Peptides against a protein of PDB entry 3PBP. Designs and how they scored, part 19

Target 1, 203 residues: chain A of PDB entry 3PBP
Amino acid sequence: LNEKDLNLILNKSLVMYESLDSTTDVIVKRNVIKQLQFVSKLHENWNSRFGKVDIQKEYRLAKVQGPFTINPFPGELYDYTATNIATILIDNGQNEIVCVSFDDGSLILLFKDLEMSMSWDVDNYVYNNSLVLIERVKLQREIKSLITLPEQLGKLYVISDNIIQQVNFMSWASTLSKCINESDLNPLAGLKFESKLEDIATI
Target 2, 203 residues: chain A of PDB entry 3PBP as posed
Amino acid sequence: LNEKDLNLILNKSLVMYESLDSTTDVIVKRNVIKQLQFVSKLHENWNSRFGKVDIQKEYRLAKVQGPFTINPFPGELYDYTATNIATILIDNGQNEIVCVSFDDGSLILLFKDLEMSMSWDVDNYVYNNSLVLIERVKLQREIKSLITLPEQLGKLYVISDNIIQQVNFMSWASTLSKSINESDLNPLAGLKFESKLEDIATI

## One batch from the design tools (peptide)

Design b1_p16_1 (made by RFdiffusion4)
Fold by OpenDDE base, seed 1:
Structure b1_p16_1 (fold): chain B 203 residues (1-203), chain A 16 residues (1-16)
Amino acid sequence: as target 1 above (203 residues)
Amino acid sequence: SLQEIIEEAVKNKIEN
């Protein structure tokens, strides 16, 4: 798998997502989300400094299954196309945020919901393929690529034409991580889901 | 620095 192949897979996955509408079967929607998660992990590995593209055997054996669901999806983004996807670790327990960029310069930060869907493996175990919208970050620029660093928890690097920006969402992700690990949702009450942006470099 | 690391990563991605 090379960069071109990865981009092809990403584009295909995004097209599948974009094809979803109100008439699409819920099972199909769930399957597309699973596909996006898979591609996101590939993208993360490719764009991370110490990452390598490695497709898990379970995913290799998966047949074409339905798309991702994002709930709620920002209405304004229905007219725009997704361009990139990445996964970002928020703790050492492998909790992850999924990020999707759009051609309007928006980033949406997503987390797995508790909704059940059919798994990708041959055993057809239940796998969560529903994503919950946490935050929309508006960059108002053309996003070329997304980069993650494995040692940088809760940080996403966004590359545009002339600048690299860091998106830091640990202000809320640390609390989210705690809630997940302790199985206590109370700390989420009143939490402000607002990430911090910082210019890292000009290019 | 982190900046240098990211810049290098970007460069490598573009060139490969």
Scores: peptide ipSAE 0.071, ipTM 0.680, DockQ to the pose 0.021
Fold by OpenDDE base, seed 4:
Structure b1_p16_1 (fold): chain B 203 residues (1-203), chain A 16 residues (1-16)
Amino acid sequence: as target 1 above (203 residues)
Amino acid sequence: SLQEIIEEAVKNKIEN
């Protein structure tokens, strides 16, 4: 685990949050907010295990609700460091997949049970949620950035040194969405959780 | 892109 990498993720999330304004797309806003929520919880977890990373006082005082633990967490990833995070909508009901990249080139796709929010008021009640591991995608490359686009449901764009790749997980996410919205898990039976990778551009 | 701007800003912040 690299403290520098953690700081990078945190600062990136904070900068993104601060960049939000009235003209920002709603999907982008949601993504940024939820990314910050997740990263904050991740930071808390890492602090408990590896020591504290200093951030601005105002952000330290903020209460964040969101995913904290990953269950199950791939054991082999304990030796690797998270590098990026993104949240991707899978339907218009605001169901989302959380994606985390690691320095081994892996992407993990996660689902959270509860919709969480962030409060900058320290007096607000905060509770944590868990993330369920759905899929691990091994890209075997250094992931520099994770990007989502407005109205691109179930699509994640991964930027590395020389390529932009699309991860499309709608093959299973559409079914997951249905299950969530209808509160029926039956459609998940026999479903393969395998995302499609496609090269979009070389850079 | 917005992403690039953010990444650059973060990088600069960390390095300073």
Scores: peptide ipSAE 0.029, ipTM 0.560, DockQ to the pose 0.021
Fold by OpenDDE base, seed 5:
Structure b1_p16_1 (fold): chain B 203 residues (1-203), chain A 16 residues (1-16)
Amino acid sequence: as target 1 above (203 residues)
Amino acid sequence: SLQEIIEEAVKNKIEN
């Protein structure tokens, strides 16, 4: 994700939030609000760490709006705070997964929604300017840092306490990449979105 | 920085 993309997603999220009225489905309304709250927190963390997105604090505080929505957003994470964010390449074509950590030790793996991927988890949810939630990984540790290595596709390194763990999601990300590049969603059918965890080192 | 130290450690572990 770059600043331009984040701003675009934020603007879309804001428009969606502002479009909410009395006729809007309660579930949709709740999801939009929750996503906006989450994205606002994410944006705060993004600004603090990366200084890349200039979103006025007033937009975050006054209008429960965030730069992007996460679909579906795990409701249980509303009680927790995002702590870290990282982007991980899954192929040489610049497809990326966004990872966000929370203070409960959870990681969420997200994919920027393209029109083609909109149909992927479309049960009954309306997708708007969303990051698609692919997987939640529960580490049950205090996550201090997220590290990516440019030459390590689909691998995220998580630092907690004195342990470095690898999260490898290429088991599904390779298929996802293929689907995107070939414009064919069929291989996603029956795909298990389960990442592999491995202890790498004690520091 | 701590981040750099960790990145180096991870890199070394992966390469060895």
Scores: peptide ipSAE 0.127, ipTM 0.743, DockQ to the pose 0.019
Fold by OpenDDE base, seed 3:
Structure b1_p16_1 (fold): chain B 203 residues (1-203), chain A 16 residues (1-16)
Amino acid sequence: as target 1 above (203 residues)
Amino acid sequence: SLQEIIEEAVKNKIEN
């Protein structure tokens, strides 16, 4: 994700926000507001010295020094443009996953960096207020929209080529939620971060 | 809006 991509997402989010009125559906309103809030915060962080250094990090399973090692944003995605962003609840405690789509058809699932709380890499710790990359989903199609339903925890709906697909990441997100809420990282050991894709409808 | 239409369609599909 680069500055141009972030600006694109921000502009799209602003346009969506400006379209809201008193007759707008509650679900749409909620999603747009959440998206704008996140993107605005991300934009603010981007303008900071830390944001310009590294916005996203990626977890890797490690046997030494705990369950994960944080790595930089995937280099392949620097050649592509971010197109959409969405925030998805994973529990009733208001933990959320952030999803960003790219014009190569990729989705990245992100979580707020927990380095301060969990000391993921004590020896090489550098706080930069980054998001953590948990999973990359490759759809290899043009993603037109990302939508969520508040009653559907850990589910993202992707609109592309007149097809609606569901991305269900509760297989790992439930464990992540548990780890956060219980302050126990042990369940993350050996966890597979693979979401389930399902076709919902053709439109 | 287009988004509202899509969300409704998705919701209907899930419920049916």
Scores: peptide ipSAE 0.129, ipTM 0.742, DockQ to the pose 0.023

Design b1_p16_1_s1 (made by RFdiffusion4, then SolubleMPNN; from b1_p16_1, 8 letters changed)
Fold by OpenDDE base, seed 1:
Structure b1_p16_1_s1 (fold): chain B 203 residues (1-203), chain A 16 residues (1-16)
Amino acid sequence: as target 1 above (203 residues)
Amino acid sequence: SLEDIVIKAVGNKIKS
């Protein structure tokens, strides 16, 4: 990610945040807030690293914790621009996948650092600034938007020029959820992290 | 909204 990418994601996250009202679904509201928190922390870390201007205080996290990292970050994506970000619930325990889209048509699916998460679960939960790359999905089309629907676990809808596609990652996310909830990583051994793509409609 | 579009599309897909 570069500064331009981060700014774009931040702006979109801010727009989403500002769109929240009393009628907004609780899950949507939470997802937007979590997304904004994520992006804000990322931006703060970015600014700290490069001595950039701070973002508006209204959108900054009160408590700065870092650094933010994505591990591993695909080398090919260094040359591309992030376009959208979304958070998707995978269970009723508020475990979430973070998805970032790029202008090459790629999606990266991210989760909080599992090792750190398990360590924190024992003592106290702290917001995790370390993300782990789980899967890269290549759509090879321009991604216009990422949409999540309330109460649809592990499903992301991608809007491109002519198609709405569903990305379903419950094949592995269900196992991930179990691992997190039970604090046992053993079931992840040998798990194939491959999401299912399905065409929903033409636009 | 885009969300509405997706909801409708998903609904139609389910009904098909």
Scores: peptide ipSAE 0.451, ipTM 0.905, DockQ to the pose 0.023
Fold by OpenDDE base, seed 5:
Parts: structure tokens; C-alpha cells; sequence
Structure b1_p16_1_s1 (fold): chain B 203 residues (1-203), chain A 16 residues (1-16)
């Protein structure tokens, strides 16, 4: 995720918020407000804190146009501050997971809309895109940095004060990649989106 | 760099 993408998400959230009226469903209204709150905080953090964050790879959306949204929203994180962002390749193509860390020690793993992604594979134009929350990982640590290694697909390295941890999400990301590449979402049925955490080193 | 630290750590982990 880059600043431009985040701005698109924010702008869409703002537009959606402004479109709310008395006829809007209460659930929709709540979701839009929560989205705006989340993205606004993320945007603030981007401007103030993400400038120094080493984003090794930018999230790339091929054949897609903004604006963007994130769904579902991690409501518990609305009151927390985003601290780091990273993009992780899940295959040798262009499929990537976006990870955002928060000051509560949480990581969220995001991906572009799966159905829309499948449409992109057939060179379809998509005007409106969404990012999907796939997984929330609670580390309960102060996350200092997020590191990716290009040679290691689906692995994120989290640096805290005293430890390097690996987040390995290939258990589900390999299936996700397959689904996108084959334009078939069926293999996602029953799939557990649970990443594996492993301590790599004490530092 | 932090990346270098991670690379070294991962390398060591793989060797173990």
C-alpha cells in the first residue's frame, strides 16, 4: 500500500460518509463511519509516521481503478494507531498481501477483492476496488519494523524490541494465489486463514 | 540495516 492508494481509500470513505442520509440503513451507516475512522487514522499515521517506514514493496493493483475500500473493518483497531506497513508477495506474479501494524501489537493482513481480482485476470476493467481483511494477528508487542525478503513468499518478518518473528501465511496464501490464477474461489471454502508465528531470533 | 539483520537471523535459523 502506498500513499496514493491510501488516499483513494480515504477519499472513497469520505464520499461514502457524505452520502449518508436518514434513509441509509443503520448497519451501513455504522460501517461507513467505522471505515472512515479507521482509514482516517491510518492516513494520519501515514503522514506522520509511515514516512520513515521502509516499505520494501508497494501494493500493486493491476488493471484496477480507484477508489478503494477496506472490508471488513477491524473495529477493535479503530482506537489504535497504525505503526508500520508492508507488502508481501504470495506468488511470483503480482499477487501481494498488504500488512499494517498497530500500536496494540496487532497486524492486519489485507488483499484486494478476490472476485474483482479474478475479473482482472481476464483483462476486465474495474472502476471500484476493495481491500479485504483476511486475518488479524495479535502479537502484543511493540512492533518496530516490518521486513520482507523477496526470496521468501508469504513471509513477513516482524521486528520488536527484542525479537524477530516470522509471520508465515502461505498456508492460506498459496490457495488464494491458486484461486486467483485459476479464477476459481471454491478452494477457499473452509480454508482457515491462520498464519503461523515463529520466533527467528532474539535481538 | 534492519533487512540485513533479518537476513542474518533467517540464515542462522535455517542453518539450525
Amino acid sequence: as target 1 above (203 residues)
Amino acid sequence: SLEDIVIKAVGNKIKS
Scores: peptide ipSAE 0.462, ipTM 0.909, DockQ to the pose 0.019
Fold by OpenDDE base, seed 4:
Structure b1_p16_1_s1 (fold): chain B 203 residues (1-203), chain A 16 residues (1-16)
Amino acid sequence: as target 1 above (203 residues)
Amino acid sequence: SLEDIVIKAVGNKIKS
């Protein structure tokens, strides 16, 4: 996949995700506020945990075709190219994690930043391409494909070097989902954003 | 398909 293709996939995925929300304007605004609070908390935790990494606040993968941004973007990945993208459901279609793979074998797990959607109108679909970095997973493999299964919430399957590996992030995503849905950020305190990796099979 | 391969692999892993 080239950069343009990745941008297109990301944009389509985000549009699809946003289209699933049939809530009223008031409810949407409330959710945006809750998500912003969540993102801020995640960002603080990330900065504290990964303070040694040089991070730019905003990185645009495609300057011309796709204004999606990753915030913060790890400086180490500036020299690498995105290879795959996937969206993973964490709560029956209400919330999703966006995953982007890079040619260094890294996966970044992202959540939608709804800062630009605070003034969202039900009659006005707002395209928000801002993403917040939650976790970086280093696989150290050439990632060929990212696969999700509809019945497997919070699980990403990575195909690389003839191996299927599962990335399970429900350890934190379940809490995240709960916080968003209940509008309570307290459970995020002390939460570790560390996914579990497991080899599933050799192909 | 790759999805089928993953489904099969996951199923086998669960059974083991």
Scores: peptide ipSAE 0.460, ipTM 0.908, DockQ to the pose 0.020
Fold by OpenDDE base, seed 3:
Structure b1_p16_1_s1 (fold): chain B 203 residues (1-203), chain A 16 residues (1-16)
Amino acid sequence: as target 1 above (203 residues)
Amino acid sequence: SLEDIVIKAVGNKIKS
């Protein structure tokens, strides 16, 4: 497995598997997120040229999940290739946003299916990894890496050729976290899903 | 590491 192969897998899963809505157990959903974290870490190691990949012991024993579906998937991104993936915590209860970058400079911010998050029906257990698109951020840069910091909730750092940028989505993610934790999606109605971009440093 | 670079950059930004 090399960087090219990983990129192909990411692109194939995102482009080919679109628009599925199913009910999945919360444990399965969490496993999907953990698997995505694993893939993102592998990809980061290739991009950063660390030379060695540190695979956490917990991931070696994890059950394989997938394929992943995104609903809705932006049609214009079918012409582009996924380049990076990251997961970002939005609270201390293990709710996470999944971010995927593309070679057009776009970021898509994803979450587990919101409708599924409110349903704990074991009888309707299906193995479908459905993610919902929350926001698309157009950076118009070649994205080299996606970095998260453990102590910073709802913040993603994007590294391009000459700049580090922060994507801060806590303006809406705090509400999302509250909705999930309280099992009430009503506060999401009318919420503006727009992240803030800030230049951190030139490199 | 890239993480260290980001941490330092963020720290410097906060201090500015």
Scores: peptide ipSAE 0.455, ipTM 0.907, DockQ to the pose 0.021

Design b1_p16_1_s2 (made by RFdiffusion4, then SolubleMPNN; from b1_p16_1, 6 letters changed)
Fold by OpenDDE base, seed 3:
Structure b1_p16_1_s2 (fold): chain B 203 residues (1-203), chain A 16 residues (1-16)
Amino acid sequence: as target 1 above (203 residues)
Amino acid sequence: SLEDIIKEAVGNKIKS
């Protein structure tokens, strides 16, 4: 780990931290906060060069990448700030997509990595703290809020200015759900990860 | 609420 790498990780963590709000999933919120805390401590140690600060036991058991990562993370978003985060159900079996909005009008759609990158729980609880980027949707608007309806699978509603837009990603999420549930990744081959955008209302 | 507005808007689109 060098200074450049640490700065990149810090930027990622800061961007994610700025996306947190009262509606953020507790697990995601916890992981992002822990990630930022861990990276901030590393950054402090790097800059001070007076020695290492105390790292909590849980952090010492983790990989250097931190407890929560997005892979890959769009590099251009380092210059922007995350604004909102939401989780959207894609089936009735607890499969969810995580969506993060940025102040450039981008939405990134994320799924939990199939392989655990690291664990922070000391009590033998294993949780996957890695998110995989599936799709980036560019709205080119200031995103004020993200809304989901539990009865509508694979749909995200974006509030920007005076417009409500629906993001429908079931075109690919249904296949993803099937792949996960059936433990068969073959249907993902050749799948286009393109969500449908539709204006639904002006407010 | 925004949720109600969304539900109404979606409902109207489905009916049209």
Scores: peptide ipSAE 0.305, ipTM 0.838, DockQ to the pose 0.020
Fold by OpenDDE base, seed 4:
Structure b1_p16_1_s2 (fold): chain B 203 residues (1-203), chain A 16 residues (1-16)
Amino acid sequence: as target 1 above (203 residues)
Amino acid sequence: SLEDIIKEAVGNKIKS
């Protein structure tokens, strides 16, 4: 089941990537690229452990431009499998949080520590992309999908067990955004990285 | 759609 979910995410990411063109929205492009890069890294890890999934040659070449390292990676999650990926804007610029769900019901919120490559050309060298763990949210439920709304900054909607739950991390993400934009990390001192959870609908 | 459900639910919560 975990393999199936990962494959679904990978396939979706690949399809989305293939759909990119000159008219594609900038936000969509960034999200697709981030997701594909992350999923490619996860797929690499999956193959190293289980050896079950192949990526098309063209996307393997693109993968070289998008390896992600999560630091620190929660030790408990080594035994679990990623099930969904989403990116959420935290401001009207280019600052985004990457969200990854796992089959233990965990949701990790990650921030890019290094500049992400936007090039998928095999002739272009790109350094590794690093993701910093900001928060782990334990939902204690099976996460079916992650949904984001472009007009909703710092909000992630999680679908599980016929419930839609909002994860709102603007309590800390607004400060993070400010720190990044102003190149001043001082406001992060003492900041509590705790998102608000709320059930919003039954489906 | 799921998006519609979310938008409606969020809207209702803000108004309540």
Scores: peptide ipSAE 0.307, ipTM 0.838, DockQ to the pose 0.023
Fold by OpenDDE base, seed 1:
Structure b1_p16_1_s2 (fold): chain B 203 residues (1-203), chain A 16 residues (1-16)
Amino acid sequence: as target 1 above (203 residues)
Amino acid sequence: SLEDIIKEAVGNKIKS
């Protein structure tokens, strides 16, 4: 992948986004927004001063829910093993964040990606197991389990040896949800994908 | 259960 290719993909994604209107099927809206977000994130990372994203790097995770491909995958995590997976609702419209924990104490927050198609049609929708990296949270502790509460939108509870921590990502997930539902990506401009950590209880 | 512990702890924080 080079800058020219990335720009081409971005432009195609923008064209798809611009085609959205009030009559567009909700599934199509979500898919187009997901596609645009993915490409935009890649573009941002590509131009970042901290390094370029290599989209050729991938990590495949197989859990009870099935195999997933995570893109881009943090290079540092290639040396570590995934330990837990959880799905967290961010709204009442079935938008979800996928979280994967690793044995280095890292959490990656992911959004389900979709196969790129030049023709967005609900009848032709093909789900794939691609996941887009949104945020990496480093807890620097052994993660024993991940717990979600259905009534707690955008919150993940991380269980370690002696502490329960809440990861609250609604600071950005609420905006993401709004963007998907309204087919408007403008609110994502300048949004920081940074979750809040809070100690909940000692075990 | 862990879930109960979480619910209780969260509930207490909300009330405070």
Scores: peptide ipSAE 0.305, ipTM 0.839, DockQ to the pose 0.020
Fold by OpenDDE base, seed 5:
Structure b1_p16_1_s2 (fold): chain B 203 residues (1-203), chain A 16 residues (1-16)
Amino acid sequence: as target 1 above (203 residues)
Amino acid sequence: SLEDIIKEAVGNKIKS
């Protein structure tokens, strides 16, 4: 994602928020608010690569929507603060994954495609959202920074005090890329969104 | 830089 794309996502979230009225389902309201808050905070801290996710506890009980449409639902992350943000290319086009780290050592991997979100949440009603949660990775360590290398597709490097770890999500991102490019979501059925963690270096 | 460290480490790993 670039600033332009994030602005588009933010605007979409704002439009959804503004569409809320007294007849809107409570769950939808909460989900839209969560989406807006999440995206807004991402936008505010995009340049600094720091973010804050501050969702009120009552909204944690909302149905999985927005960036949280895919398991596991990181409800507990609402009590934590986003510490780093990065975008990772998954192909040579414009398809990217957004990663957000939290102060509990968690990473969430996100995608912006609404069509994908609907396909992934086949068992649930999906309201229009801007971001989709794909995976949560628990590192259980303090994350100092997130590094991406343009020549390394689908790879995120997580830097802690004493170690550099690689998060490789090409196992699913290659399929995702194919689905997007071919406008065929069928290959996502049964796909496991599990990234591989590997120690790269000690520092 | 951290980026350089990563590139070096990745390069070494690929070569091993």
Scores: peptide ipSAE 0.308, ipTM 0.840, DockQ to the pose 0.020; fails the geometry check

Design b1_p16_1_s3 (made by RFdiffusion4, then SolubleMPNN; from b1_p16_1, 9 letters changed)
Fold by OpenDDE base, seed 1:
Structure b1_p16_1_s3 (fold): chain B 203 residues (1-203), chain A 16 residues (1-16)
Amino acid sequence: as target 1 above (203 residues)
Amino acid sequence: SLEDQVIQAVGNKIKS
């Protein structure tokens, strides 16, 4: 990861946050907030690792609820830079997948720690500081943007120079949603975490 | 916007 690029992503996320108003859709608001929180935590972790504090404290204090970890993190991606971030709903219960793109054309799909999720109840909610890597998708193209559409569950649209491509992870996300909602991890046994790729349009 | 382009593209794909 490159700190400069991380800062760029953070700035973009901040701009999006500041653009929110009373007319903004609630799902969009939640998405932007979650993205900002994620990126801010990532930035915090980065700064902590290197002993640098480049982000304005006012933003960190306002937007960061704590540091997080990604487990496992693919070793190959240490040499690459994150370029985009998106949060995608997988159900109406507000369970979300976090997606991060890298400049090698990879997408990582992340979720909150499953063990922690299973321990949660309404009376004892604790913010989860750990993310679990679910899937790495290699697109082998420069990713220009990640787009999510409200009301489309488990779908991410990847924009490159010449194509809009859909990443559909509902094949496994539906099962994940069920596991979370029922507090039962058994259905995940033997599940293949493989998203479907589909070309949407040439641009 | 990029979002609009995606919406249009998705719409067209659905219609096809």
Scores: peptide ipSAE 0.427, ipTM 0.896, DockQ to the pose 0.024
Fold by OpenDDE base, seed 4:
Structure b1_p16_1_s3 (fold): chain B 203 residues (1-203), chain A 16 residues (1-16)
Amino acid sequence: as target 1 above (203 residues)
Amino acid sequence: SLEDQVIQAVGNKIKS
């Protein structure tokens, strides 16, 4: 993502925000506000110590589908700035986790809205991507980069403080993938959304 | 590259 693209997304988010009125659904208002907050923090990061935001190619290609909203957006992160974005495949299909890092050392793991996903078989077109917060991982490190390996499903590699750390979320992502592919959310009941953290190397 | 470093590190970790 370049600065021009980010500015465009910000402007679009602002336009959406300004379009809100008293007749707008409360949920829509909330989502638009959260999106604007998120995008504004991304935009601010361009002038921060973190420099350019690293966004993987897979996410860049998905931009043509319009802006996305995050629900719920963690209140604590309103005061922090997003630093990196990555997409991680969880199966050999089209299911991906979106990961966003923040300058507090947090990672948020996001997935497309399950309710929307369940309706895709009916040729429903969703203009705006709605993302659901699945997990927040607190690393307490300055995250410099997010790396994904195509052959490593459900694994994110975080570069911070000269350490490579693996975030493995296949413990829950495999079940999520199955639920989406089979259009049955029942197996998610009682599932613990906790990723495994492992130090891989010092660099 | 960082990607190469990750690949190498992961490979080494698997081998250990």
Scores: peptide ipSAE 0.436, ipTM 0.900, DockQ to the pose 0.020
Fold by OpenDDE base, seed 5:
Structure b1_p16_1_s3 (fold): chain B 203 residues (1-203), chain A 16 residues (1-16)
Amino acid sequence: as target 1 above (203 residues)
Amino acid sequence: SLEDQVIQAVGNKIKS
């Protein structure tokens, strides 16, 4: 996400949090809190230069929803700790994927909730996650760092102790970008959200 | 840096 979008998501998350009361559903409350924590951490540690965020504290990712959310949600990730966050450009505009790594070797690819984004101008208090889970990639290795190269759209480089791997998600991200830019979500129907993994080098 | 390592690795991969 770019800084502007992240700020919007943060503000919305804050508003949602402040709107919580005793009548709020427990699941909604939990999701809002977790979302706020996530976005706050992203905002606090945002590094636009490298498109990364360092995670110093233990965090559990909340369940996300959206028209292109992966199903079922990988609930097992609630038992693991987020270790790294990175943002990856998917076009030459402002659309980015957020990637979160976990200590189990999983990568979560996330995008802003398009439905929420479309309704943001309406100031509707929709109690939902601001991010949507697109894909989970299991590397089954300790992830040391996430690196992005601005010149390479839709590519994330994952560094472990002995290998650099590329995660390429342009197979679906190009379609996603088009959908966003054209304000038409129809092409997302039937789209396979499967990234390609490639070994780049042993280190 | 790790970034430099990635850049080098990617460069080498492209040349291959």
Scores: peptide ipSAE 0.432, ipTM 0.898, DockQ to the pose 0.019
Fold by OpenDDE base, seed 3:
Structure b1_p16_1_s3 (fold): chain B 203 residues (1-203), chain A 16 residues (1-16)
Amino acid sequence: as target 1 above (203 residues)
Amino acid sequence: SLEDQVIQAVGNKIKS
């Protein structure tokens, strides 16, 4: 991970965070907060200059409290730099996938620690949350932006070069959501964590 | 905005 690029991502995340106010949509708040928490923790691991960023009380939600770390982190991506972060809802119960893009064209799809998720109580504060790698998608393109649409669960739009691509992970995310909501992990056994890619438009 | 472009592109794709 390149420190210069990491600093740029952190700055972008901070700018987004500062743009939030009391009128900002809750989904937008959640996305930006998760991005900031993740990037802040990532930055702390590689460059301790900034450390953790304090999140304003008005924006704090119990289920999205961080900072976050990735465990395990894909070793091969240590040679590359994170470029974008997005959070995508998989249901209306605040279950979300965190997506991080890298300059090698990889997307990693992350979820909060499953064991923690099963034992989670909104009345209990968890200071540090571990993110688990669910899937790595290799696009082999320069990813310029990640876009989510609130009305579309489990879908991420990737802008690279002159193309918009959709990443659809509902094939497995629906099962994951069910498992978490029902506190039963059995359906995850044998589940294929393979997202579908579709070209949406040339731009 | 880029988001608007995505929305438009998705809409067009759905309509096709």
Scores: peptide ipSAE 0.429, ipTM 0.897, DockQ to the pose 0.022

